# Peptides against a protein of PDB entry 6UG1, part 42

Target 1, 304 residues: chain A of PDB entry 6UG1
Amino acid sequence: SNEERKRRKYFHMLYLVCLMVHGFIRNEWINSKRLSRKLSNLVPEKVFELLHPQKDEELPLRSTRKLLDGLKKCMELWQKHWKITKKYDNVGLYMRTWKEIEMSANNKRKFKTLKRSDFLRAVSKGHGDPDISVQGFVAMLRACNVNARLIMSCQPPDFTNMKIDTSLNGNNAYKDMVKYPIFWCEVWDKFSKKWITVDPVNLKTIEQVRLHSKLAPKGVACCERNMLRYVIAYDRKYGCRDVTRRYAQWMNSKVRKRRITKDDFGEKWFRKVITALHHRKRTKIDDYEDQYFFQRDESEGIPD
Target 2, 301 residues: chain A of PDB entry 6UG1 as posed
Amino acid sequence: SNEERKRRKYFHMLYLVCLMVHGFIRNEWINSKRLSRKLSNLVPEKVFELLHPQKDEELPLRSTRKLLDGLKKCMELWQKHWKITKKYDNEGLYMRTWKEIEMSANNKRKFKTLKRSDFLRAVSKGHGDPDISVQGFVAMLRACNVNARLIMSCQPPDFTNMKIDTSLNAYKDMVKYPIFWCEVWDKFSKKWITVDPVNLKTIEQVRLHSKLAPKGVACCERNMLRYVIAYDRKYGCRDVTRRYAQWMNSKVRKRRITKDDFGEKWFRKVITALHHRKRTKIDDYEDQYFFRRDESEGIPD

## One batch from the design tools (peptide; made by RFdiffusion4, then SolubleMPNN)

Design b1_p12_2_s1 (from b1_p12_2, 6 letters changed)
Fold by OpenDDE base, seed 4:
Structure b1_p12_2_s1 (fold): chain B 304 residues (1-304), chain A 12 residues (1-12)
Amino acid sequence: as target 1 above (304 residues)
Amino acid sequence: TLEEELAELYRK
């Protein structure tokens, strides 16, 4: 019905705000001074120097290569620190079906909300789910004075799916779900004026995204619970930015139609949500990023 | 506050 379509759109919007607020809160928690002091001790001086290379005036790419090597060594150090990767409780923050949402509304399961103290302890011990691990990695880089962002791929229920969801089949569903991350890191490269993408936990990859990312879900089974639609970046100064354009090869042709921003009402609403979560002034880094997104929109073209 | 800004987003 038209009413069910409106209900699903509204519930998608509400769920999206809750996810974006969750990302904001986790981004605040990883700024903990106590955690920072502990995590800085994991990074030896020689690796710290690679994270902070001098500008090579002859070949700025040499400075970027040092930063990339420093980030690779930080991923190796993080793997040594992280002792236990827990499975997600149920589907974690992966996309739920409409049926699962309706069933969960009836089950008043007290979700044990992870408290800030429990999060800080989990990161400090190296025990937790993959999301906690990525968040801890961002905290370690920030402890080394690196301009690292927490990235969250928000997975609200698909308001464009009007089918009654059949139960997603059992055992293979978890493996396909966790094949691609929901949380990752971005690091500002001051030499190239670009964000470097870092997945320290899932794919264990560092990339400089041009047209496509390895972190973008591929294949039907992986996309059932992980649809690239709302990739939100949270920086160390409480900036909040939509960075979906970086990771979406087909933003205009494929991704836009699955976003609330497909219409003017949804665009205005989503801009208000971003503005409410953006607690810093604009910087030249934002100008370089917006220019990159503009060039990506022009290069994709407008779908006919 | 973030809570007030969020509460305003839920009222509209």
Scores: peptide ipSAE 0.006, ipTM 0.507, DockQ to the pose 0.076
Fold by OpenDDE base, seed 5:
Structure b1_p12_2_s1 (fold): chain B 304 residues (1-304), chain A 12 residues (1-12)
Amino acid sequence: as target 1 above (304 residues)
Amino acid sequence: TLEEELAELYRK
């Protein structure tokens, strides 16, 4: 019905805001001075120097290569720190079906929210789920004065799915779900004027995204619980930016159709949410990023 | 404000 379509759209919006606020709160927690002091001790001076290379005036690419090597070594150090990767108790922050949402509404399941103290303890001990691990990695880079962003791929329920029963057939669903991350890191390269993508936990990869990302979910089964729609970046200065364009090859032709921003109402609403979560002034880094997104929009073209 | 509306949603 039109009513059910409206209900699913509004529930998607509410759920999206809750996810974006969750990302904001986690971004504050990883700025903890107590955590920063502990995590800085994991990074040797030689690795710190690689994270902060001098500008090579002859070949700026040499400075980028040092930064990439420093980030690789930080990933290796993080793997040594992280002792226990817990499975998600359910689907974590991956996408739920409409049936799962309805069943959870009927069951007054107290969502056991992780407290800030428990999060800081989990990161400090190296014990937790993959999302806590990624968040801790971003905290370690920030402790080394690196301009690292927490990236969150927000997974609200699919309001474009109008099926009554959206139950997923069980057993292989977890492996397909966790094949791609929902949290990762970006690091600003001051030499190339680009964001470097870092997945320290899942794929254990560093990439400079041009047209394609390894972190973009591929295949129907993986997209059932991880649909690339809202990739939100949280920086160390409490900036909040939509970076979906970086990771979406087909933003205009495919991704936009599954976003609330497909219509003017949704675009205006989503812009208000971003603005409310964006607590810093614009910088030249934002100008370089917006120029890159513009070039990506021009290169994709308008879908026929 | 959106923050107040969100705070109300988390207080219930």
Scores: peptide ipSAE 0.007, ipTM 0.537, DockQ to the pose 0.098
Fold by OpenDDE base, seed 2:
Structure b1_p12_2_s1 (fold): chain B 304 residues (1-304), chain A 12 residues (1-12)
Amino acid sequence: as target 1 above (304 residues)
Amino acid sequence: TLEEELAELYRK
């Protein structure tokens, strides 16, 4: 019905705000001074120097290579620190079906929210789910004065799915769900004027995204619970930015159709949400990023 | 969990 379409759209909007607020709160928690002091001790001086290379005036690419090597070594150090990777409870922050949401609404389950103290303890001990691990990795880089962003791929229920039963065939193994991350890191490369993508936990990869990312879900089974639609960046200064354009190869043709921003009402609403979560002034880094997004929009073209 | 944060938002 038209009513069910409206209900699913509004529920998607509400769920998206909750996810974005969750990302904001986790971004505040990883700015903990107590955590920062502990995590900085994991990074030896030689690795710190690689994270902060001098500008090579002859070949700026050499400085970028040092930064990339430093980030690789930080991933290795993080793997040594992280002792226990817990499985997600149910689907974690991956996308739920409408049936799962309806069933959950009927089940008055007491949900146990992870407290800030428990999060900080989990990161400090190296015990937690992959999301906590990624968030802790961002905290470690920030402890080393690296301009690292927490990236969250927000997975609200698909309001474009109008099927009555949206149950997934029970065979979508936990493995397919977790094949691609929900959280990752970006690091600002001051030499190339670009964000470097870092997945320290799942794919254990570093990339300089040009047209596509390795972190973008591929294949039907992986996309059922991880649909790239809202990739939100949270910086160390409480900036909040939509960076979906970086990771979406087909933003205009495919991704936009599955976003609330497909219409003017949704665009205006989503901008209000971003603005409410964006607590810093604009910087030259935002200008370089917006220029990159513009070039990516031009290169994709307008879908016919 | 997100369910928990959602449930807290619905309890308000």
Scores: peptide ipSAE 0.007, ipTM 0.552, DockQ to the pose 0.385
Fold by OpenDDE base, seed 1:
Structure b1_p12_2_s1 (fold): chain B 304 residues (1-304), chain A 12 residues (1-12)
Amino acid sequence: as target 1 above (304 residues)
Amino acid sequence: TLEEELAELYRK
């Protein structure tokens, strides 16, 4: 019905705000001064120097290569620190079906919310789920003065799915769900004027995204619980930016159709949510990023 | 400093 379409759109919007606020809160928690002091001690001076290379005036690419080597070594150090990767409780922050949402509303299951103190302890001990691990890695890079941002792929229920029963056949293995991450890191490369993508936990990859990312979900089974629609970046100064354009090869043709921003009302609403979570002034880094997104939008073109 | 570079990058 038209009413059910409106209900699903409204619930998608509410759920998206809750996810974006969750990302914001986690970004505040990883800025903990107590955590920063502990995590800086994991990074040897020689690795710190690689994270902060001098500008090579002859070949700026040499400086980028040192930064990439420093980030690789930080991933290796993080793997040594992280002792216990817990499975997610149920589906974690992956996408739920409409049926799962309705069933969860009927089941008064008191979900235990992770407290800030428990999160900081989990990161400090290296014991937690993959999301806590990625968030801790971003905290470690920030402790080393690296301009690292937390990236969250927000997974609200699909308001474009109008099927009555959207139950996934129970065979969609936990393996297919967790094949691609929900959280990752980006690091600013001041030499190339680009964001470097870092997945320290799931795929264990560092990439300079040009046209496509390895972190973008591929295949039907993986996309059922992980649809790339809302990739939100949270920086150390409480900036909040939509960076979906970086990871979406087909933003205009495919991704936009699954976003609330497909219509003018949804675009204006989503801009208000981003603005409410963006607690810093605009920067030259934002200008370089917006220029890159513009070039990526022009190069994709308007789908016929 | 990295804070100054970031402050400058974050200065209008």
Scores: peptide ipSAE 0.007, ipTM 0.482, DockQ to the pose 0.016

Design b1_p12_2_s2 (from b1_p12_2, 5 letters changed)
Fold by OpenDDE base, seed 2:
Structure b1_p12_2_s2 (fold): chain B 304 residues (1-304), chain A 12 residues (1-12)
Amino acid sequence: as target 1 above (304 residues)
Amino acid sequence: TLDEKLAELYRE
């Protein structure tokens, strides 16, 4: 019905806000001074120097290569620190079906919220789910004065799915769900004027995204619980930015149709949510990023 | 407002 379409749209909006707020809160928690002091001690001086290379005036690419090597070594150090990767409880922050939401609403199960103290302890011990691990990795880079963003791929229920039963075929193994991350890192490369994408936990990869990312879910089974629609960046200064354009090869043709921002009402609403979560002034880094997004929109073209 | 509700969610 038209009513069910409206209900699913509004529930998607509410769920998206809750996810974006969760990302903001986790971004605040990883700015903990106590955590920062502990995590900085994991990074040797030689690795710190690679994270902060001098500008090579002859070949700026050499400085980028040093930064990339430093980030690789940080991933290795992080793997040494991290002792226990827990499985997610149920589906974690991956996308739920409408049926799962309805069933969960009927089951008044107390949502166990992880407290800030428990999070900080988990990161400090190296015990937790993959999301906590990624968030801790961002905290370690920030402890080394690296301009690292927490990236969250927000997975609200698909309001474009109007099927009555949205149950997934029970064969979607936990492996397919977790094949691609929900959280990752971006690091600002001051030499190339670009964000470097870092997945320290899942794919254990570093990339300089041009047209597509390795972190973008591919294949039907992986996309059922991880549909790239809202990739939100949280910086160390409480900036909040939509960076979906970086990771979406087909933003205009495919991704936009599945976003609340497909219509003017949704666009205006989503901008209000971003603005409410964006607690810093604009910087030249935002200008370079917006220029890159503009070039990506021009290069994709308008879908026929 | 949305901003007030968001601000409340940060105070808990």
Scores: peptide ipSAE 0.007, ipTM 0.555, DockQ to the pose 0.065
Fold by OpenDDE base, seed 5:
Structure b1_p12_2_s2 (fold): chain B 304 residues (1-304), chain A 12 residues (1-12)
Amino acid sequence: as target 1 above (304 residues)
Amino acid sequence: TLDEKLAELYRE
């Protein structure tokens, strides 16, 4: 019905706000001074120096290479720190079906909310799910004075799916779900004026995204619970930015059709949500990022 | 506050 279409759209919006607020709260917890002091001790001086290379005036690319090597060593140090990777309870923050949401509304499920104290303990011990691990990695980089962002791929239910039964068939659903991350890191390269993408936990990769990312879900089965639609960046100064354009090859032709921002109402509403979560002044870093997004929109062209 | 700004998103 037209009513069910409206209900799913509004539920998607509510769920998206809850996810974005969750990302904001986790980003605040990462800034814990107590956690920072503990995690800085994991990074030896030689690795800290690689994270903060001098500017090579002859070849700025040499400075970027040192930063990349420092980030690689930080990933290796993080793997040594992290002792226990827990599986997600159910689907974690991956996308739920409409049927799973309805069944969850009928069941008074006590959501075990992780408290700030429990999160800080989990990160300090190296015990938790992959999302806690990525969040802890961002905290370690921030403890080393690196301009690191927490990235969250928000997975609200698909309001464009109007099927009554949206049940997912088969035992392989968990493997396909966790094939691509929901949380990762970005690091600002002051030499190249670009964000470096870092997945320390899942793919264990560092990339300089040009046209496509390795972190973008590929194949129908992986996209059932991880649909790239809302990639939100949370920085150390409580900035909040939509960085979906970096990771979406086909933003205009494919991704936009699955976003609330497909219409003017949804675009205005989503801008208000971003503005509510953005607590810092604009910087030259935002100008370089917006210029990169503009060039990516021009290079994609208008969908035929 | 963040909560006040979020509440404004639901009043329109």
Scores: peptide ipSAE 0.007, ipTM 0.548, DockQ to the pose 0.070; fails the geometry check
Fold by OpenDDE base, seed 3:
Structure b1_p12_2_s2 (fold): chain B 304 residues (1-304), chain A 12 residues (1-12)
Amino acid sequence: as target 1 above (304 residues)
Amino acid sequence: TLDEKLAELYRE
């Protein structure tokens, strides 16, 4: 019905705000001075020097290569620190079906919210789910004065899916769900004037995204609980930016149709949510990023 | 300050 379509749209909006606020709160928690002092001790001086290379005036690419090597070594150090990767409770922050939402409303399941103290302890011990692990990795890079931001792929229920029964088939549902991350890291490369993508936990990869990312979900089974729609970046100064354009190959033709921003009302609303979570002034880094997004929009073209 | 060094990193 038209009323069910409205209900699903409004529920998607509410759920999206809750996810974006969750990302904001986790980004605040990883700025803990107490955590920073502990995590800086995990990084040897030689690795710190690679994270902060001098600018090579002859060949700036040499400086980028040192930074990439430093980030690789930080991923290896992080794997040694992280002792226990817990499975997600149910689906974690992956996308729920409409049926699962309706069933969850009827079940008074006490959602045990992880407290800030428990999070800081989990990161310090190296014990937690993959999201806590990625968030802790971002905290370690920030403890080393690296301009690292937390990336969150927000997974609100699909308001474009009007089917009542969205039962997901198969024995491998968890493996397919966790094949691609929900949280990852980006690091500013001041030499190339670009963001470097880092997945320290799931795919264990570093990439310089040009046209597509390895972190973008592929295949029907993986996309059932992980749809690339709202990739939100949280920086160390409490900046909040939509960076979906970096990871979406087909932003205009495919991704936009599944976003609340497909209409003017949704675009204005989403801009208000981003503005409410963006607690810093604009910078030259934002100008370079917006220029990159513009070039990516021109290169994709207008969908036929 | 840390905020000034952070401001420089965002101005470069």
Scores: peptide ipSAE 0.012, ipTM 0.439, DockQ to the pose 0.016
Fold by OpenDDE base, seed 1:
Structure b1_p12_2_s2 (fold): chain B 304 residues (1-304), chain A 12 residues (1-12)
Amino acid sequence: as target 1 above (304 residues)
Amino acid sequence: TLDEKLAELYRE
């Protein structure tokens, strides 16, 4: 019905805000001065120097290569620190079906919310789920004065799915759900004027994204609980930016159709949400990023 | 505040 379409749209909007606020809160927690002091001790001086290379005036690419090597060594150090990777409770922050949402509303299950103190202890001990691990890695890079941002792929229920029952056949294995991450890192390369993508936990990869990312979900089974629609970046200065364009090869043709921003009302509303969560002034880094997104929109073109 | 800005998102 038209009523159910409206209900699903509004519930998607509410759920998206809750996810984006969760990302904001986690980004605040990883800025903990106590955690920063502890995590800086994991990075030896030689690795710190690689994270902060001098500008090579002859070949700026040499400086980028040193930064990439430093980030690789930081991933290796992080793997040594992280002792226990817990499975997610149920589906974690992956996408729920409409049926799962309805069933959850009927189940008076008190979800235990992770407290800030418990999060800081988990990161500090190296014990937690993959999201806590990625968030801790971003905290470690920030402790080393690296301009690292937390990236979150927000997974609200699909408001474009109008099926009454959206139950996934029970065979969608946990392995297919967790094949691609929900959280990752980006690091600013001051030499190339680009963001470097870092997945320290899931795919254990470093990318300079041009047209596509390895972090973008591929295949039907993986996309059922992980649809690339809202990739939100949270920086160390409490900036909040939509960076979906970086990871979406087909933003205009495919991704936009699954976003609330497909219409003017949704675009204006989503801009208000981003503005509410954005707590810093614009910088030249934002100008370089917006220029890159513009070039990516022009190169994709308008879908026929 | 963040809470005030969030409250504005739910005001009609």
Scores: peptide ipSAE 0.007, ipTM 0.549, DockQ to the pose 0.071

Design b1_p12_2_s3 (from b1_p12_2, 4 letters changed)
Fold by OpenDDE base, seed 4:
Structure b1_p12_2_s3 (fold): chain B 304 residues (1-304), chain A 12 residues (1-12)
Amino acid sequence: as target 1 above (304 residues)
Amino acid sequence: SLEEKLAELYRE
């Protein structure tokens, strides 16, 4: 019905705000001074120097290479620190079906909300789910004065899916779900004026995204619980930015159709949500990023 | 506050 379509749209909006607020809170928690002091001790001086290369004026690419090598070594150090990767409880922050949402509304299971103290202890011990591990990695880079931001791929239920039964069938559902991350890191490269993508936990990859990312879900089974629609960036200064354009090859033709921002009402509403979560002034880094997104929109073209 | 800004988003 038209009513069910409206209900699913509004529930998607509410769920999206809750996810974006969760990302904001986790981004605040990883700014803990106590955690920072502990995590800085994991990074030896030689790796710190690679994270902070001098500007090579002859070949700026040499400075970027040093930063990439520093980030690679940080991923190796992080793997040595992280002792236990827990499975997610159920589906974690991956996308739920409409049926799962309706069933969960009836089950008043008190989800044991992870407190800030428990999170800091988990990161500090190296024991937790993949999301906690990525968040801890961002905290370690921030402890080394790296301009690292937390990235979250928000997975609200698909309001464009009007099927009544959306049950997902398959023995490998968890394996396909966790094939691609929900959380990752970006690091500002001051030399190239670009964000470097870092997945320290899942794919264990560093990339400089041009047109496509390895972190973008591929294949039907992987996309069932991980649809790239709302990739939100949280920086060390409590900035909040939509960075979906970086990771979406087909933003205009495919991704936009699955976003609340497909219409003017949804675009205005989503801009209000971003503005509410954005707690810093604009910087030249934002200008370079917006210019990159503009060039990507022009290069994709307007879908026919 | 963040809470006030969020409350404004739910009133529209």
Scores: peptide ipSAE 0.017, ipTM 0.627, DockQ to the pose 0.074
Fold by OpenDDE base, seed 2:
Structure b1_p12_2_s3 (fold): chain B 304 residues (1-304), chain A 12 residues (1-12)
Amino acid sequence: as target 1 above (304 residues)
Amino acid sequence: SLEEKLAELYRE
């Protein structure tokens, strides 16, 4: 019905706000001074120097290469620190079906919220789910004075899916679900004026995204619980930015149709949510990023 | 709390 379409749209909006605020809170927690002091000790001086290369005036690419090598070594150090990767409880922050949401609404189970103290202990011990691990990795880079963002791919239920039963086939569902991350890192390259994408936990990859990312879910099974629609960046200064354009090859043709921002009401609403979570002034880094997004929109073109 | 409301959304 039209009523069910409205209900699913509004529930998607509410769920999206909740996810975005969760990302904001986790971004505050990883700014913990106590955690920072512990995690900085994991990074040797030689690796710190690679994270902070001098500008090569002859070939700025050499400085970028040093930064990339430093980030690679940080991923290796992080793997040594991280002792226990827990499975997600159920689907974690991956996308739920409408049926699962309806069933969960009937089941008044006590949800065990992870407290800030428990999170900080988990990161310090190297025990937790992949999301906690990524968040801890961002905290380690921030402890080394690296301009690292926490990236969250927000997975609200698909309001464009009007099927009554949206049951997913169970057996391979977890492997396909976790094939691509929900959380990752971006690091500012001051030499190339670009964000470097870092997945320290899942794919264990570093990339300089041009047109597409390795972190973008591919294939039907992987996209059932991980549909790239809302990639939100949280910086160390409590900035909040939509960076979906970086990771979405087909933003205009495909991704936009599945976003609340497909209409003017949704666009204005989503901008209000971003603005409410954006607690810093604009910087030249935001200008370079917006220029890159503009060039990506021009290069994709308008879908026919 | 917001965390509790979030937690309610994640209650399976």
Scores: peptide ipSAE 0.011, ipTM 0.621, DockQ to the pose 0.187
Fold by OpenDDE base, seed 3:
Structure b1_p12_2_s3 (fold): chain B 304 residues (1-304), chain A 12 residues (1-12)
Amino acid sequence: as target 1 above (304 residues)
Amino acid sequence: SLEEKLAELYRE
């Protein structure tokens, strides 16, 4: 019905705000001075020097290569620190079906919210789910004065799916769900004037995204619980930016149709949510990023 | 200040 379409749209909006606020709170928690002092001790001086290379005036690419090597070594150090990767409770922050939402409303499941103290302890011990692990990795890079931001792929229920029964098939549902991350890291490369993508936990990869990312979900089974629609970046100064354009190959033709921003009302609303979570002034880094997004929009073209 | 050093890191 038209009323069910409205209900699903409004529920998607509410759920998206809750996810974006969750990302904001986790980004605040990883700025803990107590955590920073503990995590800086995991990084040897030689690795710190690679994270902070001098500018090579002849070939700036040499400085970028040192930074990339430093980030690789930080991923290896992080794997040694992280002792226990817990499975997600149910689906974690992956996308729920409409049926699962309706069933969950009837079940008074006491959602045990992880407290800030428990999070800081989990990161310090190296014990937690993959999201806590990625968030802790971002905290370690920030403890080393690296301009690292937390990235969150927000997974609100699909308001474009009007089917009542969205039963997901089969025995590998968890493996397919966790094949691609929900949280990852980006690091500012001041030499190339670009963001470097880092997945320290899931794919264990570093990439300089040009046209597409390895972190973008591919295949029907993986996309059932992980749809690339709202990739939100949280920086160390409480900046909040939509960076979906970096990871979406087909932003205009495919991704936009599944976003609340497909209409003017949704665009204005989403801009208000971003503005409410963005607690810093604009910078030259934002100008370079917006220029990159513009070039990516021109290169994709207008969908036929 | 920490804010100024942080502002420089975003102005470069």
Scores: peptide ipSAE 0.013, ipTM 0.465, DockQ to the pose 0.016
Fold by OpenDDE base, seed 1:
Structure b1_p12_2_s3 (fold): chain B 304 residues (1-304), chain A 12 residues (1-12)
Amino acid sequence: as target 1 above (304 residues)
Amino acid sequence: SLEEKLAELYRE
């Protein structure tokens, strides 16, 4: 019905705000001065120097290569620190079906919210789910004065799915759900004027994204609980930016149709949510990023 | 506004 379409749209909007607020709160928690002091001790001086290379005036690419090597060594150090990777409770922050949402509303299950103190202890001990691990890795890079941002792929329920029963056949294995991450890292390369993508936990990869990322979900089974629609970046200065354009090869043709921003009302609403979460002034880094997104929109073109 | 409600959610 038209009523159910409205209900699902509004519920998607509410759920998206809750996810984006969760990302903001986690980004605040990883800025903990106590955690920063502890995590800086995991990075030896030689690796710190690689994270902060001098500008090579002859070949700036040499400086980028040192930064990439430093980030690789940081991923290796992080793997040594992380002792226990817990499975997610149920589906974690992956996408729920409409049926699962309705069933969850009927089940008075008190969800135990992870407290800030418990999060800081989990990161500090190296014990937690993959999201806590990625968030801790971003905290370690920030402790080393690296301009690292937390990336969150927000997974609200699909308001474009109008099926009454959206139950996934029970065969959608946990393995297919967790094949691609929900959280990752980006690091600013001051030499190339680009963001470097880092997945320290799931795919254990470093990318300079041009047209596509390995972090973008591929295949039907993986996309059922992980649809690339809202990739939100949270920086160390409480900036909040939509960076979906970086990871979406087909932003205009495919991704836009599944976003609240497909219409003017949704675009204006989503802009207000981003503005409310963005607690810093614009910088030259934002100008370089917006220029890159513009070039990516022109290169994709308007879908016929 | 949505901004005010979000600002309240961050102050608690």
Scores: peptide ipSAE 0.015, ipTM 0.595, DockQ to the pose 0.058; fails the geometry check

